# Peptides against a protein of PDB entry 2QAS: the designs that were tried, part 62

Target 1, 120 residues: chain A of PDB entry 2QAS
Amino acid sequence: PPEDLMQYEAMAQDALRGVVKAALKKAAAPGGLPEPHHLYITFKTKAAGVSGPQDLLSKYPDEMTIVLQHQYWDLAPGETFFSVTLKFGGQPKRLSVPYAALTRFYDPSVQFALQFSAPE

## One batch from the design tools (peptide; made by RFdiffusion4, then SolubleMPNN)

Design b2_p19_4_s4 (from b2_p19_4, 7 letters changed)
Fold by OpenDDE base, seed 3:
Structure b2_p19_4_s4 (fold): chain B 120 residues (1-120), chain A 19 residues (1-19)
Amino acid sequence: as target 1 above (120 residues)
Amino acid sequence: DLEADLLMAEAQAELDALF
């Protein structure tokens, strides 16, 4: 088949990552997500730019899924990554995740799902 | 009102079944 010099698939993937970024920006706005929307976000824990407590990331050496629903704080969706505070064992932990590290996105309330290819 | 680690277990299982 002819060679794709435009790299359309990569463009499409980036566009879909934009959906996640937009959703997180809605979640970070005053009032949060409209009920009953909430987010499941899966990412590669060893991907470049991922940051968090060493003990937590070591517990999930491949992928980790976080839930943004009831208890999350200081959600900050930037242009290339987002950060959020979640409680594990009663202790607040700060995670920073590049959008490029994402592998899955899901909103159970409307069964909206996205899948991405992420760095190994 | 559940902590992150508790919600994660349920979410991961649901996603594994979906994908």
Scores: peptide ipSAE 0.297, ipTM 0.859, DockQ to the pose 0.572
Fold by OpenDDE base, seed 2:
Structure b2_p19_4_s4 (fold): chain B 120 residues (1-120), chain A 19 residues (1-19)
Amino acid sequence: as target 1 above (120 residues)
Amino acid sequence: DLEADLLMAEAQAELDALF
């Protein structure tokens, strides 16, 4: 088949990462996500720009999935990364995740799924 | 309890089955 010099697949992946960004911006808006929408977000914990508590990230050396449902705080979806506070064992933890680190996105309420290739 | 760590296990299992 002909060689794709435009790298359309990469463009499409970037556009789809934009879906995650947009969804998070909706979640961060006043009132949060419209019920019953909630988000499962999986990312590579060792990807560049990922930051959070050392103990938490050490527990998940490859990937971890966070759930944005019910209890999350200070969701801040930036242009290249988002940050959010989640409670683990009763303790609030701040995570910062570049969109480029994402490997999966899922909204169980409508079974909307995205999968991404993330940096190793 | 609806804390993140409690939801993560279920989500991870669900996603592992989905993908």
Scores: peptide ipSAE 0.303, ipTM 0.861, DockQ to the pose 0.569
Fold by OpenDDE base, seed 1:
Structure b2_p19_4_s4 (fold): chain B 120 residues (1-120), chain A 19 residues (1-19)
Amino acid sequence: as target 1 above (120 residues)
Amino acid sequence: DLEADLLMAEAQAELDALF
């Protein structure tokens, strides 16, 4: 096939990352997501900009999936990354994840799925 | 939270099967 100098696929990927950002902004709004919507988010734990507790990230050296339903706090979706507090082993931990680190997004309630290319 | 941990594990398995 011809060489794509426009990098359309990358542009499409960025646009789809925007869907995740928008969904998280809805989740962060007062009242949260409308029932029964909830989110599965998978990301590369070693990607640039990912921040979290060392013990947790060590447990998931490649990818990690977090679930945003009921048990999450202080969800803050920024323009390039989001942060959220989740309990692991009963302890609240703060995660900061760039949208560029995402590899999968899923809303089981409507079976909406997205897959992304992320840094290895 | 054990419940949250289990939910995350189940979600991961579901996604692994889906993708």
Scores: peptide ipSAE 0.297, ipTM 0.852, DockQ to the pose 0.649
Fold by OpenDDE base, seed 5:
Structure b2_p19_4_s4 (fold): chain B 120 residues (1-120), chain A 19 residues (1-19)
Amino acid sequence: as target 1 above (120 residues)
Amino acid sequence: DLEADLLMAEAQAELDALF
């Protein structure tokens, strides 16, 4: 096929990353996500800008999936990354994840799924 | 904790099956 000089696939990826950002902003709003919506978010743990507990990231050297359902705190969806506090082993841990690091997004309640290309 | 780890593991398995 002809060469795509417009890079439409990249544009589409960026637009779909916008869906994730918008969903997280809804989740961060007062009242949180409307029941029964909850989010599975998978990201490359070694991607640039990813920050979190070293022990946790070492446990997941490639990808990890976090669940935003009942127990999450201080969700802060920025323009290029989001941060959130989750309890691991009873201890609150802060994660910071650039949207560019995402590989999968899923809402099991309505079976809405997105998949993304992410840096190696 | 165990609950959180289990939830994450279940989510990962579900996603692996989906994609």
Scores: peptide ipSAE 0.278, ipTM 0.845, DockQ to the pose 0.605

Design b2_p19_5_s1 (from b2_p19_5, 5 letters changed)
Fold by OpenDDE base, seed 5:
Structure b2_p19_5_s1 (fold): chain B 120 residues (1-120), chain A 19 residues (1-19)
Amino acid sequence: as target 1 above (120 residues)
Amino acid sequence: MAPANDDAPFDPEPPPPPV
């Protein structure tokens, strides 16, 4: 097939990452996500820009999945990354994840799923 | 993949599809 010099696939992927950003913005609104919506977000822990407790990230050397439904605080969806406070083993931890690090987004409530190419 | 953080999803994530 002909070369895609426009790189439409990449553009589409970027657009889809925008869906995640938009969803997180809704999740960050007062009252959080409308029930029963909740988000499973998977990302490469070693991707550039990923930040969090060393001990936590060490437990997940490849990918890590977080769920946002009832226990998330100070969700701050920025333009290139989002940060959120979650509890791990009862301890609150702050994570910062670039949208580019995402590999999967899923909302079980409506079975909406997105997959992204793994970052380098 | 199971979530790493503490939370109780209303509808748990289904198992990953077979490869």
Scores: peptide ipSAE 0.350, ipTM 0.760, DockQ to the pose 0.237; fails the geometry check
Fold by OpenDDE base, seed 1:
Structure b2_p19_5_s1 (fold): chain B 120 residues (1-120), chain A 19 residues (1-19)
Amino acid sequence: as target 1 above (120 residues)
Amino acid sequence: MAPANDDAPFDPEPPPPPV
């Protein structure tokens, strides 16, 4: 097949990452997501720009999944990354995750799923 | 994949279908 110099697949992936960003912005609004919507977000923990407690990230050397429904605080969806406070073993931790690090997005309430290729 | 953080979703994430 001919060489795609337009890089359409990359553009399409970036557009779909925008769905995650938009969903998180809704989740960050007062009152959170409209019930019963909730989000499972999977990302590469070693991707550039991922930030969090080292003891936590060490437990997940490849990927980890977080769920946003009832127990999340200070969700801040930026243009290139989002940050959020979650509890792990009862302890609040701050995570910062670039959208480029995502590998999966899922909302079970409507069975909506997206998959992404992320840096390893 | 099971979530890492403490939370109790209404509906658990179903296992991925076979590919």
Scores: peptide ipSAE 0.348, ipTM 0.759, DockQ to the pose 0.236
Fold by OpenDDE base, seed 2:
Structure b2_p19_5_s1 (fold): chain B 120 residues (1-120), chain A 19 residues (1-19)
Amino acid sequence: as target 1 above (120 residues)
Amino acid sequence: MAPANDDAPFDPEPPPPPV
């Protein structure tokens, strides 16, 4: 088959990562996400730029999924990464995740799903 | 994949695709 010298797949992936960023910006706005929307975000825990409690990340050597619905605080969706405070076992913890580390995005309310290739 | 953090979703996440 003909070679794609334009790298359209990569461009498309990049554009789709923008969807996640945009969704998180909506989630971070006053009032939060419009109900019943909520987000399941999966990412590679060892990807460059990922940061959080060592004990937590150690439990997920490859990937971990977080859900943003009712219990999330100080969501800060930056240009290259987002940070958010979530509770784990009742304890609030801060996570910072680059969009490039994402492998899956899902909103069950409308069954909208995205998958991404992320560095190991 | 099941979420790691504490939260109660209205709609459960579907199981991961077949390996």
Scores: peptide ipSAE 0.349, ipTM 0.759, DockQ to the pose 0.229
Fold by OpenDDE base, seed 3:
Structure b2_p19_5_s1 (fold): chain B 120 residues (1-120), chain A 19 residues (1-19)
Amino acid sequence: as target 1 above (120 residues)
Amino acid sequence: MAPANDDAPFDPEPPPPPV
């Protein structure tokens, strides 16, 4: 049976992760996302590189979903990870998430969804 | 799953994208 020595599936996954990075860069630009676009991002909280308040991450031992629409600040989409300040129970907290930790990306305004395989 | 932070209300889980 044929063996894929090119690892096309992995390349495709990396390309799709690039879509998330690009979307976040648009969200970080002056003026933010063009309405009504908003983003739901899900990631593995125990993945390497994920950083945030211990109490918050402890509450989500496997996956965590955040939404970026109106209440997000200092969004910094880097090349390998992004960081953002969000409010949880009224308290602002900083999260840092590697794109490799993502498992889901969704923009309900246009029903655009992406699913990724991330380290468990 | 529902979002953890304070912002927009939860949106139902969309179907997985085609392989």
Scores: peptide ipSAE 0.347, ipTM 0.758, DockQ to the pose 0.196

Design b2_p19_5_s2 (from b2_p19_5, 6 letters changed)
Fold by OpenDDE base, seed 3:
Structure b2_p19_5_s2 (fold): chain B 120 residues (1-120), chain A 19 residues (1-19)
Amino acid sequence: as target 1 above (120 residues)
Amino acid sequence: LPPANDDAPFDPEPPPPPV
């Protein structure tokens, strides 16, 4: 079969990563997400550019999932990565995650899901 | 995976998107 030198699959995947960025920008707007929308985000903790508390990342050596609904602060969705403050065991901690590190995005309120391949 | 942070209860893994 002929080779796809255009790499259409990769283009489509990158476009879908844009959906996550757009959703996070809505979540970062004044007033937050419109209820009942909330976001489950899964990412590779060892991917390049991921940063956070050493103890937390050690607890999740492969993948980690965070949820953004009621308890999130200072969400900053940049162009290549987003950062957010969440509480873990009652303690606020800052995470920085490149969109390229994502493996899953899910909004249970409308059962919208996306799956991604994330390199280390 | 269940969420690591303090917030909403865990929601089961949804089926993979259609190919």
Scores: peptide ipSAE 0.330, ipTM 0.747, DockQ to the pose 0.196
Fold by OpenDDE base, seed 4:
Structure b2_p19_5_s2 (fold): chain B 120 residues (1-120), chain A 19 residues (1-19)
Amino acid sequence: as target 1 above (120 residues)
Amino acid sequence: LPPANDDAPFDPEPPPPPV
């Protein structure tokens, strides 16, 4: 097949990462996500810019999935990364995840799914 | 891959303030 010198797939991936950012901004707004919407977000834990408790990240050496529905706090969706406080085993912990680290986004309520290629 | 964090259909705690 012809070589794509325009890198259309990369452009599309960047645009779709914008969908995740927009969705998180809605989740951070007053009242949170409109029911029954909720978000499953999967990311590479060793990707550049990923930050969180060492014990937690060590438990997931490759990928990690978080769910945003009823128990999330201080969700801060920035331009290049988002931060959020979640509970793990009853303990609140802060995560910082660049959008570039994402590998999957899913909203089960409407079966909306996105997949991304993220650097190791 | 199942979610790592805690979440439940019902949370008795008061809703967190918006950021």
Scores: peptide ipSAE 0.333, ipTM 0.745, DockQ to the pose 0.502
Fold by OpenDDE base, seed 5:
Structure b2_p19_5_s2 (fold): chain B 120 residues (1-120), chain A 19 residues (1-19)
Amino acid sequence: as target 1 above (120 residues)
Amino acid sequence: LPPANDDAPFDPEPPPPPV
């Protein structure tokens, strides 16, 4: 097949990352996510821009999944990354994750799933 | 992958997205 000089797949991937951003903005709105929606977000912990507790990130040297349903605070979906406070073993921790680091997005309530290519 | 944080119970790995 002919070479895709337009890089449509990359464009589509970028657009789909926009879906995640939009979903997180909804999640950040007052009242949070409408039940029963909740978000499973998987990302490469060693990707550039990922920030969080060192011990936690060390526990997940490749990928890490977080869930946003009932226990998330101060969700701040920026243009290039989002930050959120979650509890790990009862302790609140702050994570900052670039959208480019994402590998999976999933909402079990409606079985909506997205998969992304992320830096190794 | 099970979620790292305290919240919803683990949901099995979703099927690959439609192509």
Scores: peptide ipSAE 0.334, ipTM 0.749, DockQ to the pose 0.215
Fold by OpenDDE base, seed 2:
Structure b2_p19_5_s2 (fold): chain B 120 residues (1-120), chain A 19 residues (1-19)
Amino acid sequence: as target 1 above (120 residues)
Amino acid sequence: LPPANDDAPFDPEPPPPPV
């Protein structure tokens, strides 16, 4: 089969990561996400740039999933990573996750799903 | 994977799409 020297798949993956960024920017806007939209985000916890409480990350040595619906604060979607405050066992904790660390994005409200390759 | 944080949707998340 012909060889793709344009690397279209990689371009598409990058573009799709942009969808996550855009979605998070909407989630960060005043009023939050328009109901009933909510986001399930899965990422590699050991990927470069991932930051958070050691005790929390230790519980998830490979992948971790967070949900943004009703309880999220100070969501800051940057250009290369996003940070957000979530509660775990009643305790607020800050996570910082590069978009490159993502492996899955899902919005159940419209059954929109994306999967990504991420470094370990 | 189930979410790690304290936030739950009204309807549970369906299983992830096939890989």
Scores: peptide ipSAE 0.331, ipTM 0.748, DockQ to the pose 0.231

Design b2_p19_5_s3 (from b2_p19_5, 5 letters changed)
Fold by OpenDDE base, seed 1:
Structure b2_p19_5_s3 (fold): chain B 120 residues (1-120), chain A 19 residues (1-19)
Amino acid sequence: as target 1 above (120 residues)
Amino acid sequence: MAPANDDAPVDPEPPPPPV
């Protein structure tokens, strides 16, 4: 079989990661996401650039899922990563996640799902 | 996967498909 030297699949995944970035930018806008939209985001916790409380990340040695709907603060979707403050056991904590670390994006309200390959 | 953070989603995330 022929070898894809253009790496089209990687290009497509990068483009789709842009969808996540755009969605987060909407979530970060005043008023937040339009109801009933909400976002489940799964990422590799050991991926380069992932940052957060060590004790929290240690609980999730492979992947971790966060949900953005009613309780998120200071969402900052940058060009290569996003950061957000969430509560864990009642305690606010800051997470920073590169888009490259994402493995899954899901909005149950419209059943929109994306899956990505991320480093193990 | 179940979300790690405190929140009350309107719609719960469905279970992940089998590997």
Scores: peptide ipSAE 0.346, ipTM 0.760, DockQ to the pose 0.239
Fold by OpenDDE base, seed 2:
Structure b2_p19_5_s3 (fold): chain B 120 residues (1-120), chain A 19 residues (1-19)
Amino acid sequence: as target 1 above (120 residues)
Amino acid sequence: MAPANDDAPVDPEPPPPPV
């Protein structure tokens, strides 16, 4: 097959990461996500820029999935990463995740799914 | 993958595709 010197797939992947950013911005807006939309986000916990409680991240040496539906606070979707407060075992924890660390995005309400290549 | 945080989704997440 011919060689793709334009790297279209990489461009597409980058553009699709923008979908996640946009979705999170909607989730961060007053009133939250429009029901029944909710987001499952999977990311590489060891990727550069991922930040959170050491004890928590230690439980997930490869990937971690978080869900944003009923219990999320102070969601801050930046240009390169987002941060959010979630509860784990009843305890609030702050996570910061670069969009580049994402491996999966899913909204079950409309069965919309995206998969991404992320650094190992 | 099952979510790590506390939350009760309305619709359960289907298993991830095989890798």
Scores: peptide ipSAE 0.342, ipTM 0.758, DockQ to the pose 0.239
Fold by OpenDDE base, seed 5:
Structure b2_p19_5_s3 (fold): chain B 120 residues (1-120), chain A 19 residues (1-19)
Amino acid sequence: as target 1 above (120 residues)
Amino acid sequence: MAPANDDAPVDPEPPPPPV
């Protein structure tokens, strides 16, 4: 088959990462996500730019999933990464996750799912 | 995958007592 010199798949992936960014921006708006929407976000914990408590990240050497529904604070969706405060074992922790680190995005309320190729 | 963070519904704030 012909070689795709345009790299459309990569473009599509970038565009779809934009969906996640947009969704997070909605989640960061006053009032949060409109019920019953909520987000499951999976990312490679060892990907470049991922930042968080070392003990927590060590517990998830490959991938980690977070849920944004009832308890998330100070969600800050930037252009290349987002940061959010979540509770782990009752303790609030700050995570910073580049969109490039994402492997899965899912909103169970409408069964909307996205998968991404992330650096290994 | 199960989420790593705690996430549970937060009960509504109870109404203030009558004054």
Scores: peptide ipSAE 0.435, ipTM 0.794, DockQ to the pose 0.306
Fold by OpenDDE base, seed 4:
Structure b2_p19_5_s3 (fold): chain B 120 residues (1-120), chain A 19 residues (1-19)
Amino acid sequence: as target 1 above (120 residues)
Amino acid sequence: MAPANDDAPVDPEPPPPPV
């Protein structure tokens, strides 16, 4: 097939990453997500800009999935990354994840799924 | 993939469909 010099697939993925950002902004609003919506977010832990506790990230050397429904605090969806406080083994920890690091987004309540290619 | 953080989702995440 002919070479796609427009890079439409990359454009589409960038647009769809915007959907994740918008969804997280809704999750960060007062009252949180409208029930029963909740978010499974998977990302590459070694991607540039990913930040969190060393022990936690070391436990997940490739990909990590987090869920946002009942136990999340101080969700801050920025323009290029989001940060959130979650509990791991009962301990609150702060994560910062660039949207570019995402590989999967899923809302089981409506079976809405997105898949992304992230840098290795 | 199971979530890493502590939470109790109302709906469990089913495995992704095959590609």
Scores: peptide ipSAE 0.349, ipTM 0.761, DockQ to the pose 0.246

Design b2_p19_5_s4 (from b2_p19_5, 6 letters changed)
Fold by OpenDDE base, seed 2:
Structure b2_p19_5_s4 (fold): chain B 120 residues (1-120), chain A 19 residues (1-19)
Amino acid sequence: as target 1 above (120 residues)
Amino acid sequence: MAPANDDDPVDPEPPPPPV
């Protein structure tokens, strides 16, 4: 097949990462996400820029999924990464995840899913 | 994949202290 020298697939995927950023910005706004929308976000825990509790990240050596629905605080969606406070085993922890580390985004309420290639 | 964090739909609570 013809060679894609434009790398359209990469461009498209990059654009789609913007969907995640935009969704998180909505989630971070006053009032949060419009119900019943909620987000499942999966990312590579060893990707560059990922930051969080050592014990937690150790439990998930490859990928980890978080859900933003009922209990999330101080969601801060930046331009290249987002940070959020979540509870794990009853303990609040701060996570920072670059959008480039994402492998999956899913909103069950409307069955909207996105998959991304991330550094292994 | 199952979510790693807690997410209780019935137990509303104030934001935790800064981490």
Scores: peptide ipSAE 0.493, ipTM 0.841, DockQ to the pose 0.641
Fold by OpenDDE base, seed 3:
Structure b2_p19_5_s4 (fold): chain B 120 residues (1-120), chain A 19 residues (1-19)
Amino acid sequence: as target 1 above (120 residues)
Amino acid sequence: MAPANDDDPVDPEPPPPPV
């Protein structure tokens, strides 16, 4: 079989990660997400570049899901990672998550889902 | 899987400021 020197699969994956980045940028814009859109984001907690409170990350040794709907603060979608402040047990915590660490993205309002390969 | 963070529909927060 012919060898794919273009690595099209990798390019396609990068494009799909771009969807998440774009969605987060919309969420961070003035006015936030248009109702009823909201985002469930799942990521590997041990992936390179993931940052957050040790106690929180220890509670989720493999994957963690966060929801961005009613209570999120200072969402900062960068080019390679995003950061956001969320409450856990009533306490605000800052998370930093590289897009490369993502495994799932879901918007229930329109039943839009994406799945990604992430480091094990 | 279920979300880890709190998200109270009764007490919505204002949208975050622009980055």
Scores: peptide ipSAE 0.479, ipTM 0.833, DockQ to the pose 0.444
Fold by OpenDDE base, seed 1:
Structure b2_p19_5_s4 (fold): chain B 120 residues (1-120), chain A 19 residues (1-19)
Amino acid sequence: as target 1 above (120 residues)
Amino acid sequence: MAPANDDDPVDPEPPPPPV
């Protein structure tokens, strides 16, 4: 079969990752997301650039899902990764997640879903 | 997948100190 030397599928996925980045930038703005919008974000915890407490990441050796709705702080969506403070078992922790590590994005309020291929 | 973080709709606590 013909080989796709343009890597169109990867280009398409990167474009869609841009949707996540844009959504997070809206979530980081004053006032946050317009209610009832909220974000479920799933990522590969062992992907390059993922950073957080080792005990937390060890608990999720493959994928981890976070929700940004009622309790999230200092959301900082950069160009290649975002960081956010969340509570886990009552303790605030900082996560940094490259957009390339994402496997799923979901906003239940409007049933908007994206799925991505990420490094294993 | 279920979310890993706490997310309490009832208790809008203030932001924690910087991590």
Scores: peptide ipSAE 0.496, ipTM 0.841, DockQ to the pose 0.656
Fold by OpenDDE base, seed 5:
Structure b2_p19_5_s4 (fold): chain B 120 residues (1-120), chain A 19 residues (1-19)
Amino acid sequence: as target 1 above (120 residues)
Amino acid sequence: MAPANDDDPVDPEPPPPPV
């Protein structure tokens, strides 16, 4: 088949990453997500720009999934990455995750799922 | 994949101090 010089797939992927960004902006709004919506976000922990506690990231050397439903704080969805405070083993930690690092987005409440190609 | 963070639906708590 002819090669796609427009790189439509990459453009589509970027657009879909925008869905995650938009969803997180809704989650960051006062009152949080409308019940029963909640978000499972999976990302490559070694991707460029991912930051968080070393011990935590070491525990998840490949991918990590976080859930945003009942206990998340200071969610800050930026234009290229989001940051959020979550508890791990009872301890609050700050994570920063570029949207480019995402591999999966899922809202079980409506069974909405997205998958992304992320750097290895 | 199971979520890494705690998320207790029955134990709502105030936000933790800044980290």
Scores: peptide ipSAE 0.498, ipTM 0.841, DockQ to the pose 0.640

